# Ledger of designs, part 99: peptides against a protein of PDB entry 7PB4

Target 1, 105 residues: chain A of PDB entry 7PB4
Amino acid sequence: KMLNIKEYKEKLLSTLGEFLEDHFPLPDRSVKKKKKNIQESSVNLITLHEMLEILINRLFDVPHDPYVKISDSFWPPYVELLLRNGIALRHPEDPTRIRLEAFHQ
Target 2, 218 residues: chain B of PDB entry 7PB4
Amino acid sequence: DALQMAVGYFEKGPIKASQNKDKTLEKHLKTVENVAWKNGLASEEIDILLNIALSGKFGNAVNTRILKCMIPATVISEDSVVKAVSWLCVGKCSGSTKVLFYRWLVAMFDFIDRKEQINLLYGFFFASLQDDALCPYVCHLLYLLTKKENVKPFRVRKLLDLQAKMGMQPHLQALLSLYKFFAPALISVSLPVRKKIYFKNSENLWKTALLAVKQRNR

## One batch from the design tools (peptide)

Design b1_p28_1_s4 (made by RFdiffusion4, then SolubleMPNN; from b1_p28_1, 12 letters changed)
Fold by OpenDDE base, seed 3:
Structure b1_p28_1_s4 (fold): chain B 105 residues (1-105), chain C 218 residues (1-218), chain A 28 residues (1-28)
Amino acid sequence: as target 1 above (105 residues)
Amino acid sequence: as target 2 above (218 residues)
Amino acid sequence: DLLEKELEVLEEIHRRLMLAVGKLLDLL
């Protein structure tokens, strides 16, 4: 019984990943290197899939503090996408922290 | 060809300069209808037109007519169905269009090329059971989609609650019977052994067309 | 069951993402 649920979960995650890749790809890194010297720390943006994985894992691994700190790797439009669609919530006292929405109510 | 021009019209929208917008629309709609009922539509044409019908780009009458002629020549792309479900979520289509879509989806189910992504929409379809107008057709769709892995305690509870609210509806009983088959331990209630499972005949609108499609693909 | 809860969460995320895609399609 557990194996079937795990397999189904993995399949769902995989298909969700494909769905996200198709509809929510990372913005092309074609930020034109304009020459100016500012150390644009080449922070690699993570995929929306990776963001969701982090949020899901945090919810289940640390249920008493399910919040994830928004890093520079979090593309702001994806953060807003999650928030606007009720997938994630901002911490009420710390806007730099988000959690996965609790859907089990 | 005439069909490509018609599809292009619906995709791009009416060119502003045409004085007789209604006649042009009707001409293209009739072209699509004629080809769809005679030969069926290619998967690409269904992809375009199905999304148009559900996007709210046109009025309900036009959307209804487009959706009624979503008859495949061979197959329907699963991707088209997934996109269509996304459009249903936007809520720009009428309730009648949603009902028609689910009827269409059930009727055309065997002509969808793959079921993998559709199976993953199980939870989405299950949530639509709460809509009284959709419930009979959603039950039928879920009956076609349900695997053992989909039968969960929380879904059983929701179905039983729905049965308590709506009564012992034939379509709900059919779905519950399937759930009991996959997970007898989750359903303690004795379900009447119905010899025949009867869903509301969703196929009636396309019966002749479906026969023609099956004949062409033999 | 923790696994059942995870599945429910994933299904709801998927549903909400489908809604999000629908909204994006509406903007196009």
Scores: peptide ipSAE 0.362, ipTM 0.678, DockQ to the pose 0.395
Fold by OpenDDE base, seed 5:
Structure b1_p28_1_s4 (fold): chain B 105 residues (1-105), chain C 218 residues (1-218), chain A 28 residues (1-28)
Amino acid sequence: as target 1 above (105 residues)
Amino acid sequence: as target 2 above (218 residues)
Amino acid sequence: DLLEKELEVLEEIHRRLMLAVGKLLDLL
């Protein structure tokens, strides 16, 4: 019983990853090349998949404080996407923190 | 080719077609209908037209007619179905179009090339059970999709709650019976032993066409 | 029980992302 659920979860995660790669790719790094002088703020943006993984893991690992601090690696349009579609919630007192929505309520 | 011109019109044509006055629209629609019912449509043609029918690009009457002629020559691409479900979520299509889509999906289920991605949409379809108009057809679809892995305690509770609200509907009973088969420990309620699973005959709209498709693919 | 909850969460996320894609497609 447990093995089948794990396999299904892995399949779902894999498919979700593919879906996100197809529809929500990372913004191309290529646009930054032309303006020489802007300090290559080496902020490696994470994928939407990675953002979701962080949020999911936080929800299950620390259910009493499921909030994740938004880092510079979080592409703002993807944060907005998660918030607008009810996937994530902003902390009521700290706008720099977001959590995965509690879908079980 | 007349069909290619017709498909091209729907793909590239005006965003809002006024239903009654466009002789060109009617001509192209009839072309699609004629080919679909005689020979079926290629997977690529279904991909294009199915998305158009659900996108809200055209009026409800046109969308309904397009959706009714989504008859495959051979197979329907799973990707087309996934895209279609995305359009349903946008909510630009009418309630009647949504019902027709689920009827179509049930009727054409065996002609979909793969089921892997569709199975992952199980939760989406399950959420649509709350719509009274969709519920009978969604139950039928879920009956086709349900695997042991999908039968969870929370879904059992939701189905029982829905049954309490709507009464002992045959389509709900059919789905619950399947759930009980996969997970008897989760369903303590005695389900009436129905000798035959009864769903509304969603295939009636396409019965003749489906027979023809099956004959061509033998 | 935990694994089932995780699966439920993943399914719901996937559903909501499908909705998001649909909205994006509508803007196109």
Scores: peptide ipSAE 0.361, ipTM 0.678, DockQ to the pose 0.391
Fold by OpenDDE base, seed 1:
Structure b1_p28_1_s4 (fold): chain B 105 residues (1-105), chain C 218 residues (1-218), chain A 28 residues (1-28)
Amino acid sequence: as target 1 above (105 residues)
Amino acid sequence: as target 2 above (218 residues)
Amino acid sequence: DLLEKELEVLEEIHRRLMLAVGKLLDLL
């Protein structure tokens, strides 16, 4: 039973990712911000799939604190997409933290 | 080709503010209708025209006529259906267009090349059961899509609640019977033994066209 | 119960993402 849901989750997220990619190409993973002097921290951007997986896992693993800290790997347009469409919420006191929306409340 | 010009007109829209906009529109619409009913449309043509019909770019009468002639020559791309569902979510199409789309989707179901992504839209379609106008056609669609993995306790509860609200509808009974087949332990209610499953005949609009498509693909 | 909740959450996310894409298509 658990395996079937996990498989369904992966398929669903993959299909949604592909669907979004068809309409919105992912930025090239290597945004080389050529800022001259600072070390090439090639921040590897995560996919929307990975972002959703993190948010879902946090909601179920830590339901009393379901917030995830936004890292540099979070592509800002994806964060905005989730927020604008009511998929995620910002922490009221810490704008650097987001959670998955509680759809069942 | 006359069809390519017609499809291009719908895709790009009318360029010139010419006084004869309506005549040009009607000419291109008739071209699409004639080809669709005679030969069917290519998957690429259906992709373009289906999205146009659901985008709200044209009036309801035009959208209805376009949607009625979405007849495949061979196959419909699953991607076109997924895109079409996204347009339905925008809500620029009329309620009648939504009903027609679900009727079309049921009628053309066997001509869709793949079902993997459509099966993942199961929850989306299931949520549309609450719309009284869509419910009969959505039940038919879900009847075609439902696998054992889709039959969950919460969906059973929702269907039973819907039945309590709407009464014992033949289309709901058909879907519940399928659910009971896959998961008999989840449905304790005795369903009337119906020898025949009755859905609204969505195929009636395309009956002749569907026969022709099946003959061409033999 | 937990598995059903997860499925419901996933379905709602899917629905909202479909809505998001639809809105974006409308802007194009």
Scores: peptide ipSAE 0.361, ipTM 0.680, DockQ to the pose 0.344; fails the geometry check
Fold by OpenDDE base, seed 4:
Structure b1_p28_1_s4 (fold): chain B 105 residues (1-105), chain C 218 residues (1-218), chain A 28 residues (1-28)
Amino acid sequence: as target 1 above (105 residues)
Amino acid sequence: as target 2 above (218 residues)
Amino acid sequence: DLLEKELEVLEEIHRRLMLAVGKLLDLL
């Protein structure tokens, strides 16, 4: 029984991943910002999938402090996407921290 | 081709310069209707028109008419259905359009080329059970989609709660019976042994069209 | 129980993402 739930979870995660890849791909680095001087911020952006995984894991692993610090790897539009669609919440006192919405409340 | 022009019209929207926008719209709509009912539509045409019908680009009357003629020549792309469900989430279509969509989805279920992605929308459809207008059709859809893996305690609870609220509806009973079949330990409630699964409105608007589609594809 | 909750969370995320996609489609 547990195996079936795990398998289903994995399938759902996989599907969610595919969905995210299809609809929310990483911004292709190919938009050559012509402006020379912006330091190639070597910051590897994470996928929306990875972002969600981090948030989900944090919620379940550390339920008493489910907040994740927004790093430079978090593409701002994805953060806003999560926030605007009620998937994530900002910390009330620290805007640099977000959590997954507690859908079970 | 008249159909291509009609589909193109709906896709691109009304060109501002047409003095008789309503007549043009009606002409194209009739073209789509005529082809759909006579021959069915190609999967690509359904893809375009289905999204248009649910996007809120046109008025409810137009959307309803488009949706009513979403009759496949052969198959419906699963991707089209997934996109359509996405449009339902936006809420730009009327409640009646949503009902019609679910009716359509049930009616056309066998003509959808694959069910993998649709099965993954199980939770979405299940959430729509809370809508009283959708509930009968969603139950029917879920009955078609439900696998053992979908039968979870929380869903059982939700169904039982719905039953407590709405009474022993035949469509809920049908779905619960299936749930009990897959997971008898989760459903302690005695369900009436119904020999016949009954969903309200088993007669769909497309009965004749579907028969024709089946005949053409044999 | 925990896995079930996780599944429910994932389903809700998926639903909300579908909504997000729909909103994006509406902008196009």
Scores: peptide ipSAE 0.363, ipTM 0.679, DockQ to the pose 0.391

Design b1_p28_2 (made by RFdiffusion4)
Fold by OpenDDE base, seed 1:
Structure b1_p28_2 (fold): chain B 105 residues (1-105), chain C 218 residues (1-218), chain A 28 residues (1-28)
Amino acid sequence: as target 1 above (105 residues)
Amino acid sequence: as target 2 above (218 residues)
Amino acid sequence: MEQEVVVLEEIDLRLKMAAPSYWEEKLE
């Protein structure tokens, strides 16, 4: 039973990863050049997959404080995507912190 | 067991057994339905029954009932889906069965073990957009399958032509938006921002059953 | 692990539902 769950989880993560790469890719570096005003913050943006992994891990590793600080590596459109669709919640007192919604609860 | 006997009946049963009045047929069909909705079906059982449902071996009513109970216990084999699509090409199934199949394929998409061969069928699915009855479900399927490599000028033109013919349908808009994302230079048309969720994944026939499958596999 | 799968499934569903609208907003 546990092996099947692990395999299923891995498959789900893999399938989700592929879906995210196809449907929510990071903007190509080339597209950043033409719109002048986006401050080219030299910050390495993380993928939506990596962002979700951080949020999921925090939810389960630290359930009493499941909030993650939004870093410069968090692409703002991804943050908005997660918040708008009820996947993540903003901290009520600190707008720089977000948590994953506890769907298991 | 009762399920094996039922599957065996459909596999070996007479060609064109269209008689809904056959007590034996009904008994076996109910057995498959009961097991599928309670526990799901094994990948091997789905392989057999899915092919039967699309082969035209039985009448449309029976095929529809079989297809409606193609609920996996764990996974669906990609090979089963490829075989099923091959039966669609032969054209022995009804239009309603084709619609139901695409609805099923969308609903079961995450339960299919691999997507490599299904992705190769992209062109076939895209050609099915011309069928008005299939178009909403095919758009949803293509939305799940579309990669940057699939976004070609001729497909963009075809989608725009369909939009001109059918109007700004939510399912077409969803697919066009995805195409514009992958190839913004190919789509000069401004797409209206629709805040509406285009695909109500929540309204499939199998929602409750699939939730139960997911819970059992946890 | 079961709880993680629940969370992942819900995320997957919501993102699949959100994907069409997400692209429309970016193209504006």
Scores: peptide ipSAE 0.584, ipTM 0.433, DockQ to the pose 0.292; fails the geometry check
Fold by OpenDDE base, seed 4:
Structure b1_p28_2 (fold): chain B 105 residues (1-105), chain C 218 residues (1-218), chain A 28 residues (1-28)
Amino acid sequence: as target 1 above (105 residues)
Amino acid sequence: as target 2 above (218 residues)
Amino acid sequence: MEQEVVVLEEIDLRLKMAAPSYWEEKLE
């Protein structure tokens, strides 16, 4: 039973990863070149997959404080996507912190 | 067991289209329905029954009922889906069965074990957009399947032509928006931002059953 | 692990539902 759950989890993660890559890719750096004024923030944006991994891990590792600080690596449209769809919640007192919704509770 | 006997009946049973009123057929169909809705079906059972539902072996009423109970216990084999699509090409199933199949395919999309071969069927699905009854469901399916490599100028033109014919349908806008994302140079048209969820995935026939399947597989 | 699967499945479902709207908003 446990082995099957582990395998299933791995399959879900893999399938989700592929889905996220196909449907929520990071903006191609090439399109940003024409509008000169967006400061090339040298900060490497993380994928939505990586963002979700961080949020999921925090939820399970630190359930009493499941909030993650939004860094410059967090692409704003991804943050808004998660918040708008009830996947994540903003901290009530600190708008720079978000948590994953505890769907297991 | 009762399920194996029922599946065996559909697989090996007499090909009589007129047997829709057969008590034996009804008994076996109810057995499949009961197991499917309670526990889901094994991938092998889905493989057999899905092919039967689309092969034209039985009447439309029976095929519809079989297709409605194609609920996986765990996964659906990609091969089963490919075979099912091949039956659509043969054209022995009714238009209503085709619609139901696409609805099923969208609803079950996450339960399909692999997508590689299904992605190769992209062109076939895209051609089905011209069917007004299929168009909403095909758009949803294509939305789930579309990769950058699928976004071609000729497909963009076809989608724009469909939009001109059918108007600004939410499902078509969703697909066009995805196309514009992958190939912004191909789509010069501004698409209106609709805050509304294009695909009410929430309203499929299997929603409750699939939630139960997910809960059992946890 | 079961709880993680629950969370992943819910995320997957919500993102699939969100995907159409997400692209519309980016095209503005």
Scores: peptide ipSAE 0.584, ipTM 0.434, DockQ to the pose 0.274; fails the geometry check
Fold by OpenDDE base, seed 3:
Structure b1_p28_2 (fold): chain B 105 residues (1-105), chain C 218 residues (1-218), chain A 28 residues (1-28)
Amino acid sequence: as target 1 above (105 residues)
Amino acid sequence: as target 2 above (218 residues)
Amino acid sequence: MEQEVVVLEEIDLRLKMAAPSYWEEKLE
């Protein structure tokens, strides 16, 4: 049973990862070149997969404080995506913190 | 067991000597249905039965019932799906069976073990967009399959032509929006921002059964 | 692990449902 769950989880993560890469890729740096004035924020954006991994890990590792601080590496459209679709929740008192929704509860 | 006997019946066909062929068929069909909805079917059983459902070996009513119970216990083999699509090309199944198959394929998409060969069938699925009955489900499938390399100028033109014919349907809008994302230079038209769920992903025939499968595989 | 799978499945479903609208808002 446990082996099947682990294998299923790994498969699900892999499939989700592929889906996220295909359907939610980070914006190509090249498209920003045409609008001159937007400061090349040298910030390395993380993938949606990495963002979700952070949120999931925090939810299960620290269930009493499942909130993650939004860093500059968090691409704003991803944050909005998660919030708008009820995947994540913003902290009621700190708008810079988000949590994954506890779908297992 | 009863399931093996039922699968064997569909695979080998009815034994000539059975006086009550219809009762025997119904018995075996009910056996498959009961097991599929309660426990799901093994990948091998799905391989056999899915091919039977699309081969035209049985009548449309039987094929429809078989296809409706193609619920995996764990996974569906990609090879089974490829074979099933090959039967669609032969054209021995009814239009309703084709619709049901695409609905099934979308619903079961996450349970398919691999996607590499299915991705190679992209062009075939895309050609099926011209069928008005299939179009919503094919759009959904293509939405799940589309990669940047699939977004070609000729496909963009075809989608825009379909939009011109059918109007801005949610399923077409979803696919066009994805195409615009991968190749913004190919789609100059502004797509209306619809906040509504484009695909009724929540409304498939197998939703409850698949939830149960996922729970059992936990 | 079971709970994680539940969460992942729900995320997957919601993202698949959201994906079409997400890109339209980004281009604006």
Scores: peptide ipSAE 0.585, ipTM 0.432, DockQ to the pose 0.291; fails the geometry check
Fold by OpenDDE base, seed 5:
Structure b1_p28_2 (fold): chain B 105 residues (1-105), chain C 218 residues (1-218), chain A 28 residues (1-28)
Amino acid sequence: as target 1 above (105 residues)
Amino acid sequence: as target 2 above (218 residues)
Amino acid sequence: MEQEVVVLEEIDLRLKMAAPSYWEEKLE
């Protein structure tokens, strides 16, 4: 039973990873040229996959305080995507913190 | 089990049965519908019934009702989907059944256990864009399937030709935008920035049932 | 591990439902 769940989890993660790469890729650095106001902040943006991993890990590792601070590496459209679709929630008192929705509860 | 008897009836049952004349058929169909909407169907049951719905073994009304209750308890086998698509090539199902199948395929996409073989059917799905009734749903399916390797110059030309014929439809715009993302050099046309929801994904026939399936699998 | 799978499945579903509208907003 445990082996089957582990294998299923790995398959799900792999499939999700491929889906995220295809449908939610980061903007290519090359397209940055024409719109002036995208601050070429030297900040390495993380993938949506990495963002979700952080949020999932925090939810299970620290269930009493599952909030993650939004860093400059968090691409704003991804944050909005997660919030708008009920995948993540903002902290009620600190708008710089978000949590994953506890779907298992 | 009542469900096993019902599935067995459809598997071995009469060719081109009329729903209105066969009380036995109606009884078995209601059994399948009740179980599917309440609990979902096992992958093996979906394999059998999905093929029956598209094979032309029964009338259009029966096929439509069977297809509407193809709700998984857990997963749908990719092999079942591939077999179902093979029946679309033979043309034994009605146009309305084809439309419903593509709607079903989009709605159930996440419940399909693997996508490797479905991805090989990309060319077949793309050819179905020429059907005006199928086009919105095929665009949505292709949006879910499209990888960089699928974006070819000849497909770009076909999409632009469709756009010229049909205008800038939201579903076509979604697919073209994805194509432009993967291959910007192939699409020189500026696509209008529209905040229009390309796909009303929120309004599928199975939304509530699929939410219930997910809750039961927790 | 079972709870993690449930969370992943829900995320996967919601993101797939969101994908079509996401590209529309990015073009603006």
Scores: peptide ipSAE 0.586, ipTM 0.435, DockQ to the pose 0.293; fails the geometry check

